# Peptides against a protein of PDB entry 1MQS: the designs that were tried, part 193

Target 1, 223 residues: chain A of PDB entry 1MQS
Amino acid sequence: ILKMLFLNKDLNNNDNITTITDDIFNQQEIIWKVLILDIKSTATISSVLRVNDLLKAGITVHSLIKQDRSPLPDVPAIYFVSPTKENIDIIVNDLKSDKYSEFYINFTSSLPRNLLEDLAQQVSITGKSDKIKQVYDQYLDFIVTEPELFSLEISNAYLTLNDPKTTEEEITGLCANIADGLFNTVLTINSIPIIRAAKGGPAEIIAEKLGTKLRDFVINTNS

## One batch from the design tools (peptide; made by RFdiffusion4, then SolubleMPNN)

Design b2_p28_7_s4 (from b2_p28_7, 11 letters changed)
Fold by OpenDDE base, seed 3:
Structure b2_p28_7_s4 (fold): chain B 223 residues (1-223), chain A 28 residues (1-28)
Amino acid sequence: as target 1 above (223 residues)
Amino acid sequence: MSFDPIKDLTKEFKELVEKYKEERKKKE
């Protein structure tokens, strides 16, 4: 799962999740990404990762694949969903609508050949195959203990960022909270990260807020 | 044989996409 969050780069699997996230956070530029889940994958992730871990991995927005999601055409998206015809159709629709800048598709279990062909066929029609950067399937067998708490946290963030009725103040507030979380992480690690955010979305807001906090901190510390 | 729980399908997928693109061009 962590590999997926870091676009399937090689990670040292012998380390604890916290150690891995800390090491990557210190060594690499944080790329802000959107994570698209389904009910099953939400449960899976909740059993292995905490919300803070996702933030450290550069996941600023979580959403369910079946929910109406706001377009973030400059933001890369990671899909971690069940290999179903329904999910494939949604992914293709998202691709057609240029919902995200890049698509990293990870299926939660083995993708049947017929579905792989279906995905490829549909994508071939769109002319946007270059936006699909990765297609992976995984073999995950996890016992889920507390899926509801994780789901609630994801839903809250998603609803705030994607609901057109959400006020600018509420969005700003959520972004501030995320920035605070990231800031605290940076302080704990005692390393200033390079912040990379897509323009025109919540990621940019978060990046700006985080940058401001970091600058203020550096000034106060040097002062 | 180290069981890799993650399988990269990207190459195969891209090849299939190109295959279907070519098939479509032949029908036009």
Scores: peptide ipSAE 0.589, ipTM 0.906, DockQ to the pose 0.265
Fold by OpenDDE base, seed 4:
Structure b2_p28_7_s4 (fold): chain B 223 residues (1-223), chain A 28 residues (1-28)
Amino acid sequence: as target 1 above (223 residues)
Amino acid sequence: MSFDPIKDLTKEFKELVEKYKEERKKKE
């Protein structure tokens, strides 16, 4: 995610988000940009980054892709959205309307070939392909290994997460702890998992946190 | 092969854009 926010430039190998953002903020001229999200990616970003982190990354404004957004023709935009036909159509419409100066498109998961072709076809009609600077998707190579079952042995996690009296802060904290535990487990096993979680609950929060940690780790270790 | 969770599609995308532009020119 951080790499994306810095227009996929090489970042120093540091696992500490704060250190990375501080170093970049202090050493480089910040390129101010707009971040365009959808509901799914908003959850992902919110789970990992604080508002201050976004600011340090040069994100002045973040908005939902389906929300009415004011044109900022002199400002570059980063899209971080699901690879759907709907989102592609909106991006193309934003391109047609010269809504931003530059377009950095990042899909939250693998972009199917048919959608890539659709995007290219639509953009070809606009005559504004030069404004699209980057197109990225998230790709996880899965090595299918033998399934293993394990527990983090976190006391009363299920009860806490399902108790209606539990505060959002408590849920967030617990989810972070679980994600950290899973992350450490993955590193220990030295295998990148396919993350599957039920939508609309704590499991999704945990999955997103874990996914981000893994992605950030891989980016930082391979850079 | 180093695992890269992010794939750069920019080149492929640009090539496809040009392909479709050319196809459209041939049909006009």
Scores: peptide ipSAE 0.596, ipTM 0.905, DockQ to the pose 0.480
Fold by OpenDDE base, seed 2:
Structure b2_p28_7_s4 (fold): chain B 223 residues (1-223), chain A 28 residues (1-28)
Amino acid sequence: as target 1 above (223 residues)
Amino acid sequence: MSFDPIKDLTKEFKELVEKYKEERKKKE
């Protein structure tokens, strides 16, 4: 899963998530991405990763595939969804509508040959196959015992954060909104995350804001 | 054969896309 979030780059699996994310953060500029999930993959992600891990991986927002998502034509998207005809059709529709700049497709289980061909056939008609950068399938060998659902969608978050014309004030405002969304997610899952973020970027700002919100919440709840 | 839990289908996918593009050109 962590490998997927870093666009399937080679990661040292012997390190904990924190060490891996810190190492990547120190070595490479964070590529901000949108994460598209379904109900099953949401449960999987929630069981393995914390919200802070997603931020460290450059996930600015995540949404359900069946939800109406805002277009982010300059933002790369990671799909982590079940290999179904329905999800394939949605991905193709997203491609047709130029919803994202790049498509990194990861299926949660083995993709049947017929569905691979269907995906390819539909994509061939669009003329936009170059936007699909990766197609992966995977086998998850763990059972999600306690599924959790979370989502955070903020329109144009990636574009705003990565646009050199964006002012510091605008970045701060957006980071605050993201922190609010994450805060709500934390409340929903009823688990306080260990907040870790890369230094020198939006992630740090978001982490600080989120940390403050959580601290304030804990203080207010214990009064 | 060590079972790799993650399989890269990108190459195969791209090949299939090209195949279908060619098929469409032949029908046009």
Scores: peptide ipSAE 0.588, ipTM 0.904, DockQ to the pose 0.278; fails the geometry check
Fold by OpenDDE base, seed 1:
Structure b2_p28_7_s4 (fold): chain B 223 residues (1-223), chain A 28 residues (1-28)
Amino acid sequence: as target 1 above (223 residues)
Amino acid sequence: MSFDPIKDLTKEFKELVEKYKEERKKKE
């Protein structure tokens, strides 16, 4: 998320969010930008960052993608939204209307090929493809959304998972810790969850570990 | 291989945009 807020530039510091934002704020000119969210990504952002963190990252305004937004043609925009046809259409409409100076598009989960092609096709018609600077997708479906949002209080979990220098062993270890935390939460709530996770990433690892723990628990408690 | 939870689609996207532009030019 922090990387996204800084236009996916390489952040060299493995420090906490506060230290990173403070260092960048103090050492570099802050690029002021607009953050466009949907309901799901709002919950994601709120779970990881505080309002003050957004300001330190240069986010002057954040709005929902479906809300009426005033044009800011001289301001770059970061989209962090679900990969849906509706959101793609809105982004394209914003592009057509010159709503912002530059478009940095980040999808909250894997973008299906058909939607990528749809986005590309629509953008090709506008003649304004040069305004789209970046298109990224992410695998953040394992993040709990509001209102049933909770934190496992694992320090620097997101940074660790997104750091290319992090070893596979470290990722596996962190995923195990997350799965343990989720397992404990499930036991506390006393409800068997439906596990949903993005495929091919840490979320899947966590889901598998959690599933195994739950299965083992159910077998041991029913015996 | 370290799993990167973030994938850069920019290059692929730009290539698709150009592809569709060319296809439209052929139809005009």
Scores: peptide ipSAE 0.590, ipTM 0.906, DockQ to the pose 0.423

Design b2_p28_8_s1 (from b2_p28_8, 12 letters changed)
Fold by OpenDDE base, seed 4:
Structure b2_p28_8_s1 (fold): chain B 223 residues (1-223), chain A 28 residues (1-28)
Amino acid sequence: as target 1 above (223 residues)
Amino acid sequence: KITKETLEKRKIAEEAGFEYGSVTDEFT
């Protein structure tokens, strides 16, 4: 994902997301970009990256592909979207309208040959193929399945966490609420869990908050 | 090894005037 955000340049893979973004942000002039997502890819990004990570990667703004977006003709765009006919048509329309300066198109999974042919044909008709800088399959359309799943029944949690318009403060607040719910669940089952969370996303925030709550509880109970 | 499918896709893209790649290219 980070490689994509840095226009598929080589990155040192040995560092965590924070270290990589900090190093790049501090050492290099950042190229400001727009990030265009769909619902599925938003979930993927949100699970791995924080808003601050996006900023450090040079993402000035991000939005959904189906949303009305203001033209930024002098700004390069990164598309990270599902390989669908609908998304291709939207991208081509954006190309036709010169909505962005450059187009870096990344598909969440492999683009089928027939859709690539369609994209190629449409781009050829526009005469603006020079603006298409990259078309890449990222293979980031994955679902992590767990053997046991439960819900906290927090209204609109997924939508809030995955909405590009959600503020960091709102995310933090929601994460706190989720952590509270999980804490209560842990107490109910009377077992201290091993917490695992994806790094760099809301899940990590929740995990940290939950961990703190559990540690505090254990200390206070044993005292 | 680069698959036949990948080569065909690259050809299609090249003919249209843009580059097609995959994150897995480095592993082929």
Scores: peptide ipSAE 0.521, ipTM 0.914, DockQ to the pose 0.258
Fold by OpenDDE base, seed 2:
Structure b2_p28_8_s1 (fold): chain B 223 residues (1-223), chain A 28 residues (1-28)
Amino acid sequence: as target 1 above (223 residues)
Amino acid sequence: KITKETLEKRKIAEEAGFEYGSVTDEFT
């Protein structure tokens, strides 16, 4: 994933994510980019990276592919999306409209030949193939398809938590909602989980809130 | 070893004027 965010340049993989991002940040000029995701790839990114990791990778803005996005004709775009006809059509439309300066297209799984042919045909018609810098299969769909993984499907949760314009109050509110959802899940499963969360971000806030809710519940049920 | 499918995909992309690759290409 980090390699993708750095436009698939060779990275020394011997270090943890933090070390890699720090080294790159210190050694190279930051190229600011837009990251376009779908619901599935958002889950993938969220499972591996923190908001700060995206910023260190030069991601200024991230958006959902189906959302209306403002043109940034001087900014490179990284697409990390599912290999679907719908996503291909949207990417091609973005290309036609000169929405970004360069297009780095990454698919979460292997792009079928028929869809690649469709993409190729549409891109050829636009005459703007030079803007397509890369089309890559990332094969990261397994991260979100594991049986032990689930989503609360809270609309735009990741985007809201990672948007610099989001207020602390909004973040706190959203984290509370997420914690409520997780709490309900725990009650449904009828098992108290071990909570693991990354430190220094929304996940920690959520974990704390969830922990409090669970403790309160246990106290109230044993009373 | 690069699969026949991968080679075909690369050809399609090349004809369209862009590069197609995979993260697995480094292991091949």
Scores: peptide ipSAE 0.521, ipTM 0.915, DockQ to the pose 0.247; fails the geometry check
Fold by OpenDDE base, seed 1:
Structure b2_p28_8_s1 (fold): chain B 223 residues (1-223), chain A 28 residues (1-28)
Amino acid sequence: as target 1 above (223 residues)
Amino acid sequence: KITKETLEKRKIAEEAGFEYGSVTDEFT
């Protein structure tokens, strides 16, 4: 998250948030930025950072993507939003209107190819691709409730998984989504977990899917 | 190794005139 707030520049990872922000604040000219969030990413940011942390990172203003926002044509913008068609359209509209000087677009999870193609096409039509400085997948689609506890905030997941009316296909789909979220979390914290799950239920399915994803990832990265 | 999907995404972005990246790039 901090890296994102500093426009995905390399930060010295050995320091805590406060030390990093203080060092940057003291050593470098602060680039003031606007942070644009959606409901989901707001929860993510709020779980990890305090308002003071945002200020130290040079965030002058933060707002919701769907809210009416005042133009700041001389200020760079950081978008940290869900990878949706709606958000893409809003970003493109902001680009068309020259709402900000530069656009750093960060998605909470991986942007699907089809949506990237859509973004690319729309940006190309505007002729303002030079203002798009970066499109970046952050894989921060989780909520930190405790230092060692994470939640994916999937609405009614438990209820859905335990509803006898839920189809096997629906369960499988939901389990896949959960596994994807957990995988993203693992990548974010840069720690491979020991997976423990109750046997005979959805948790086992999720564990298997997650395990497969992790194994595939390790194989691909070590290759 | 950069995945085929990542390479394709980068190509799409480059053709459109912007850069595409991912946190996973640090692992490749």
Scores: peptide ipSAE 0.531, ipTM 0.918, DockQ to the pose 0.560
Fold by OpenDDE base, seed 5:
Structure b2_p28_8_s1 (fold): chain B 223 residues (1-223), chain A 28 residues (1-28)
Amino acid sequence: as target 1 above (223 residues)
Amino acid sequence: KITKETLEKRKIAEEAGFEYGSVTDEFT
């Protein structure tokens, strides 16, 4: 997250957030930026950073992507939002209107190819691709509540999994989404976990899916 | 190694005139 706030520049991760922020603050001129969030990413940021941390990172204003925002044509913007067509369309509209000087687009999870193609096409039509400085997948679609506890905050997951009217297809889809979120979390933490799950329920399905994803990833990275 | 999917995404972005990256790039 801090790396994102500093435009995805390399940061020394050996110290506490406060120490890192202080070191960067002392070594480099602060670039003031606008941070654009959605509801989900707001929760993610709030779980990890304090308001003072945002200020030290040069975030002067943060707003929701769906809110009406005033143009700041001389100020760079950091988007940290869910990879949805709606958000892409809003970003492109902001680009068309020259709302900010530069656009640093960060997605909370991996942007699907089809949506990237859509973004690329729309940006190309505007002729303002030079303002798009980066599109970056952060894989931060989780909320850290405690150092050893986090939540994916998937809406109504418990209700869906326990509703007798829920179809097998819906359960499978939800389990896949949960596994994807956990996979993203593992990549963010940069540690391969030992997976523990209760047997005979959705947790086992999720664990199997996650295990497969991790194995595939390790094989692909070591190859 | 960079995955096929990542390579395709980078190509799409480059053709459109911007850069695509991921936090996982350090691992590929």
Scores: peptide ipSAE 0.531, ipTM 0.917, DockQ to the pose 0.562

Design b2_p28_8_s2 (from b2_p28_8, 12 letters changed)
Fold by OpenDDE base, seed 5:
Parts: structure tokens; sequence; C-alpha cells
Structure b2_p28_8_s2 (fold): chain B 223 residues (1-223), chain A 28 residues (1-28)
């Protein structure tokens, strides 16, 4: 799962989740991403990761695939969903609409050949195959019956970002909370990361807020 | 070693202009 969140880059498997995330956080530029889930994959993620782990991986926004999502054309998206025809059609529609800048598609189990052929055909028709950076079988279809705290938080974030009644103040408040979480993480690791955020979305707001907090902290500690 | 099935999938994806992989390939 962590590998998926870091765009399936090689990770050192000998350490616990915290050590791995800390090492990556210290050594690499954080790329802000959107995570698209379904009900099944939400349960999987919730069983393995905490919200803070997602933040450390650069996941700033979580959404359900079946819900209407706001476009973030400058933000890369990670899909982690079941290998179904319905999900494929939604992903292709998102591609057609340029909903995100890049598409990293991860399936919870093996995608059948016939569905892959369908995906391939639809993507070819769009002429936007270059935006599909990866299609990957994760084989992470286990569900642990623990409190769905992650699911609840994802739902709240999704509702806040996609509700047309959400005010600019509410969005700003959410971004501030995320920035606070990231700030605390940085302090815990005792290393200042390079932050990369897409322009024009929540990621940029978060990055700016985090940058300000870090600068203020450095100034105050050196004084 | 990449399985025959995964190789076939990789070829399908390549023709469409994207890459296909599996976590199982990392353990081989």
Amino acid sequence: as target 1 above (223 residues)
Amino acid sequence: KVTKEVKEKQEIAKKAGFEYGSVTDEFK
C-alpha cells in the first residue's frame, strides 16, 4: 500500500511503516496527490494506514470513485479500486474530462484480460494514453473489521470538497488542518522536506500554509 | 520471472500506450 502511495517506487521492506515513511519524507520531495477509492478499498486502506500516514505520503484529498468529484486538472491522481467494468468506465470518463493531470491506476486484485482490453480500447479512443502513467494489480483485497475511522474522514473530506455549498472559508479551514498535520509530521521527523504542489488546487493552499508554518518555526527556534 | 499472463497484459497495455504491472512481479 505504501509503495502504491509513492507511485509504486521501490521501498526498503525491512523497516516498519513509520520508519519507511520517515525515510522517504526526509529524502524525497513530497508530491501532493488525490486518492480515489471505492467502498472495498476504503476498508482495506483503513485497516493498514492512519490518516497521518496518508498525509506523509502526500495524499491531501480522498474521494469515492462513484461520486461526482471536482476537477483538479493540475493534480495527479491515484486510483485504488476494484477491477470492475463500472470503475473502468468512470476512470475513462475522468480521463476524457481531464479531471486530473496524471492517472496512476491500481486495482485491489488482478484485472481480468477482457477488462484490460476494454480499458485499452477506450483509452486509445480518447487519444490521452500519455496521461495513464501506470496500471497496476496490487492484490490487496483483504478487509480488517476495525473501526472505519479512515472511511469517516474520507467521507467528510469528500463532502466538504464536492459540496457546492461549501464556502471558501471552510475549504481554507480544511487546508489549514491538513497543513497542521503535515507540520507536526515534519517536526517529528526533524527534517524539512522539499514540498511540491500542483497549482490551482487545495494542494497549493496546503503547501503555502505549511511553508509559512515551517518558516515561522525556524525563525522562532533560532532566535 | 514475469508470468505469461502478465506478459500478455503488458503487451495489451503497451499497444494502448500505457504500462501494466503487478505486485507479484516484484517478488519474482
Scores: peptide ipSAE 0.539, ipTM 0.910, DockQ to the pose 0.230; fails the geometry check
Fold by OpenDDE base, seed 2:
Structure b2_p28_8_s2 (fold): chain B 223 residues (1-223), chain A 28 residues (1-28)
Amino acid sequence: as target 1 above (223 residues)
Amino acid sequence: KVTKEVKEKQEIAKKAGFEYGSVTDEFK
């Protein structure tokens, strides 16, 4: 994933994510990029990266592929999306509209030949194939397809938490909502989970809030 | 070794004017 964020340049994989991002940040000029995701790939990214990791990778803005996005014709775009006809059509439309300067297209799993042919045909018609810098299969769909993974499907939660323009109050509110959702899930399962969260981000806030809710619940039920 | 499937995809992309790759190519 980090390699993708650095436009698939060779990275020394012997270090942890933080070390890699720090080394790159210190050694190279930051190329600011936009990151376009879908719901599935958002879950993938969220599972392995923190907001700060995206910033260190030069991701200035990230958005969902189906959302209305403002043109940034001078900014390179990284697409990391599912290999679907719908996503291909959207990417081609973005290309037609000169939405970004360069297009780095990454699919979460292998792009079927028929869809690649469709993409190729549409791109050829636009006459803007030179803007397509790469089409790459990442094969990261397995991360989100694990049976033990689930989503609360809170609209734009990842985007809101990772947007630099989001206020602390908004983050706190969203984290509370997520914690409520998780709490309800725990009650439904009727089992108290071990909470694991990455430190230094929204996940920690959520974990703390959830922990508090669970403790309060246990106290109230035993009373 | 690049699989036959990947090679075919690379040719399709090349004809259209862009490059196709796969993470599996890096394990070579």
Scores: peptide ipSAE 0.535, ipTM 0.907, DockQ to the pose 0.246; fails the geometry check
Fold by OpenDDE base, seed 4:
Structure b2_p28_8_s2 (fold): chain B 223 residues (1-223), chain A 28 residues (1-28)
Amino acid sequence: as target 1 above (223 residues)
Amino acid sequence: KVTKEVKEKQEIAKKAGFEYGSVTDEFK
């Protein structure tokens, strides 16, 4: 994902996203880009990256592909979307309208040959193939299933966490609420869990908050 | 090694005037 955000350039294999983004942010001139997502890819990005990570990667703004987007003709765009006919048509329309300066198109999974041919045909008709800098299959369309799942019944949690317009403050607040819910669940089951969370996303924030709550509870209970 | 499928896609893209790649190329 980070490689994609840096226009598929080779990144040093550092295991920590924060370290990578900090190093790049401090050492290189940031190329500001727009990130275009769909619902599925938003979930993927949100699970791995924080808003601050996007900023450090040079993402000035991100939006959904189906949303009305203001033209930024001098700004390169990164598309990270599902390989669908609908998305291809939207991208081509954006190309026709010169919505962005450059187009870096990344598909969440392999683009089928027939859709690639369709994209190729449409791009050829526009005469603007020079603006298509990359078409890349990322193979990031995966769902990790867990054997046991429960819900906290927090209204619109997924939507809020995955909405590009959600502020960091709102995310932090929601994460706190989720952590509270999880804490209550842990107390109910009367067992201290091992917490695992994806790094760099809301899940990590929740995990940290939950961990703190649990530690505080244990200390207070044993005292 | 780039798979046959990826090579074919690269050719399609090239004819249209852009480049196609896949993350799978890094593992080969």
Scores: peptide ipSAE 0.533, ipTM 0.906, DockQ to the pose 0.259; fails the geometry check
Fold by OpenDDE base, seed 3:
Structure b2_p28_8_s2 (fold): chain B 223 residues (1-223), chain A 28 residues (1-28)
Amino acid sequence: as target 1 above (223 residues)
Amino acid sequence: KVTKEVKEKQEIAKKAGFEYGSVTDEFK
């Protein structure tokens, strides 16, 4: 699971990530990601990880795959879901809508060949296969009795970090609001700043939004 | 060794323009 949260990259020398140690989190550059789950995978995650572990792994927000999720086109997404036709269709729809920047698709068990062929066909039709970074079978089937409690805790932790009521929409909204505020400030000072932001986090999202606003403004002003 | 099944899936994915993998590949 931890490897999945780190985009299945080779975690340096300690192949035996049997223990969640602070060292594992400190050695890798934190890439901020969205985690998309279903009911079953939520239970699996809840059994293995604590809310703080997700945050340390760079999970900014987690959502259920069937929930309405706000677009985060500059944020990579990790799907960890059951290998079902329904989930595949939702993922493809998310791909079509450019909901995320990159798609790391992880299935809780082996994706049957027929479903993979279906996924492949649909992805090919979209012309956005480059956004699919990987499709990976994780083979994690754990039954946990209280998935809802974990979901609430994760949401609360995320909300605590961003706002207890902050949905993905709210994060996007917050980033937009911050960008708007910064844009207004830039307009007030009547100078075009060089925008610097840390990579892989909300700051980058804000910077991109601000940059777009500034570019649009300059184009409109010079027009 | 990657199983025949996984290899076939990898080819399907490759043709579609993405990569397929399995945790089972790490245990081999």
Scores: peptide ipSAE 0.540, ipTM 0.909, DockQ to the pose 0.212

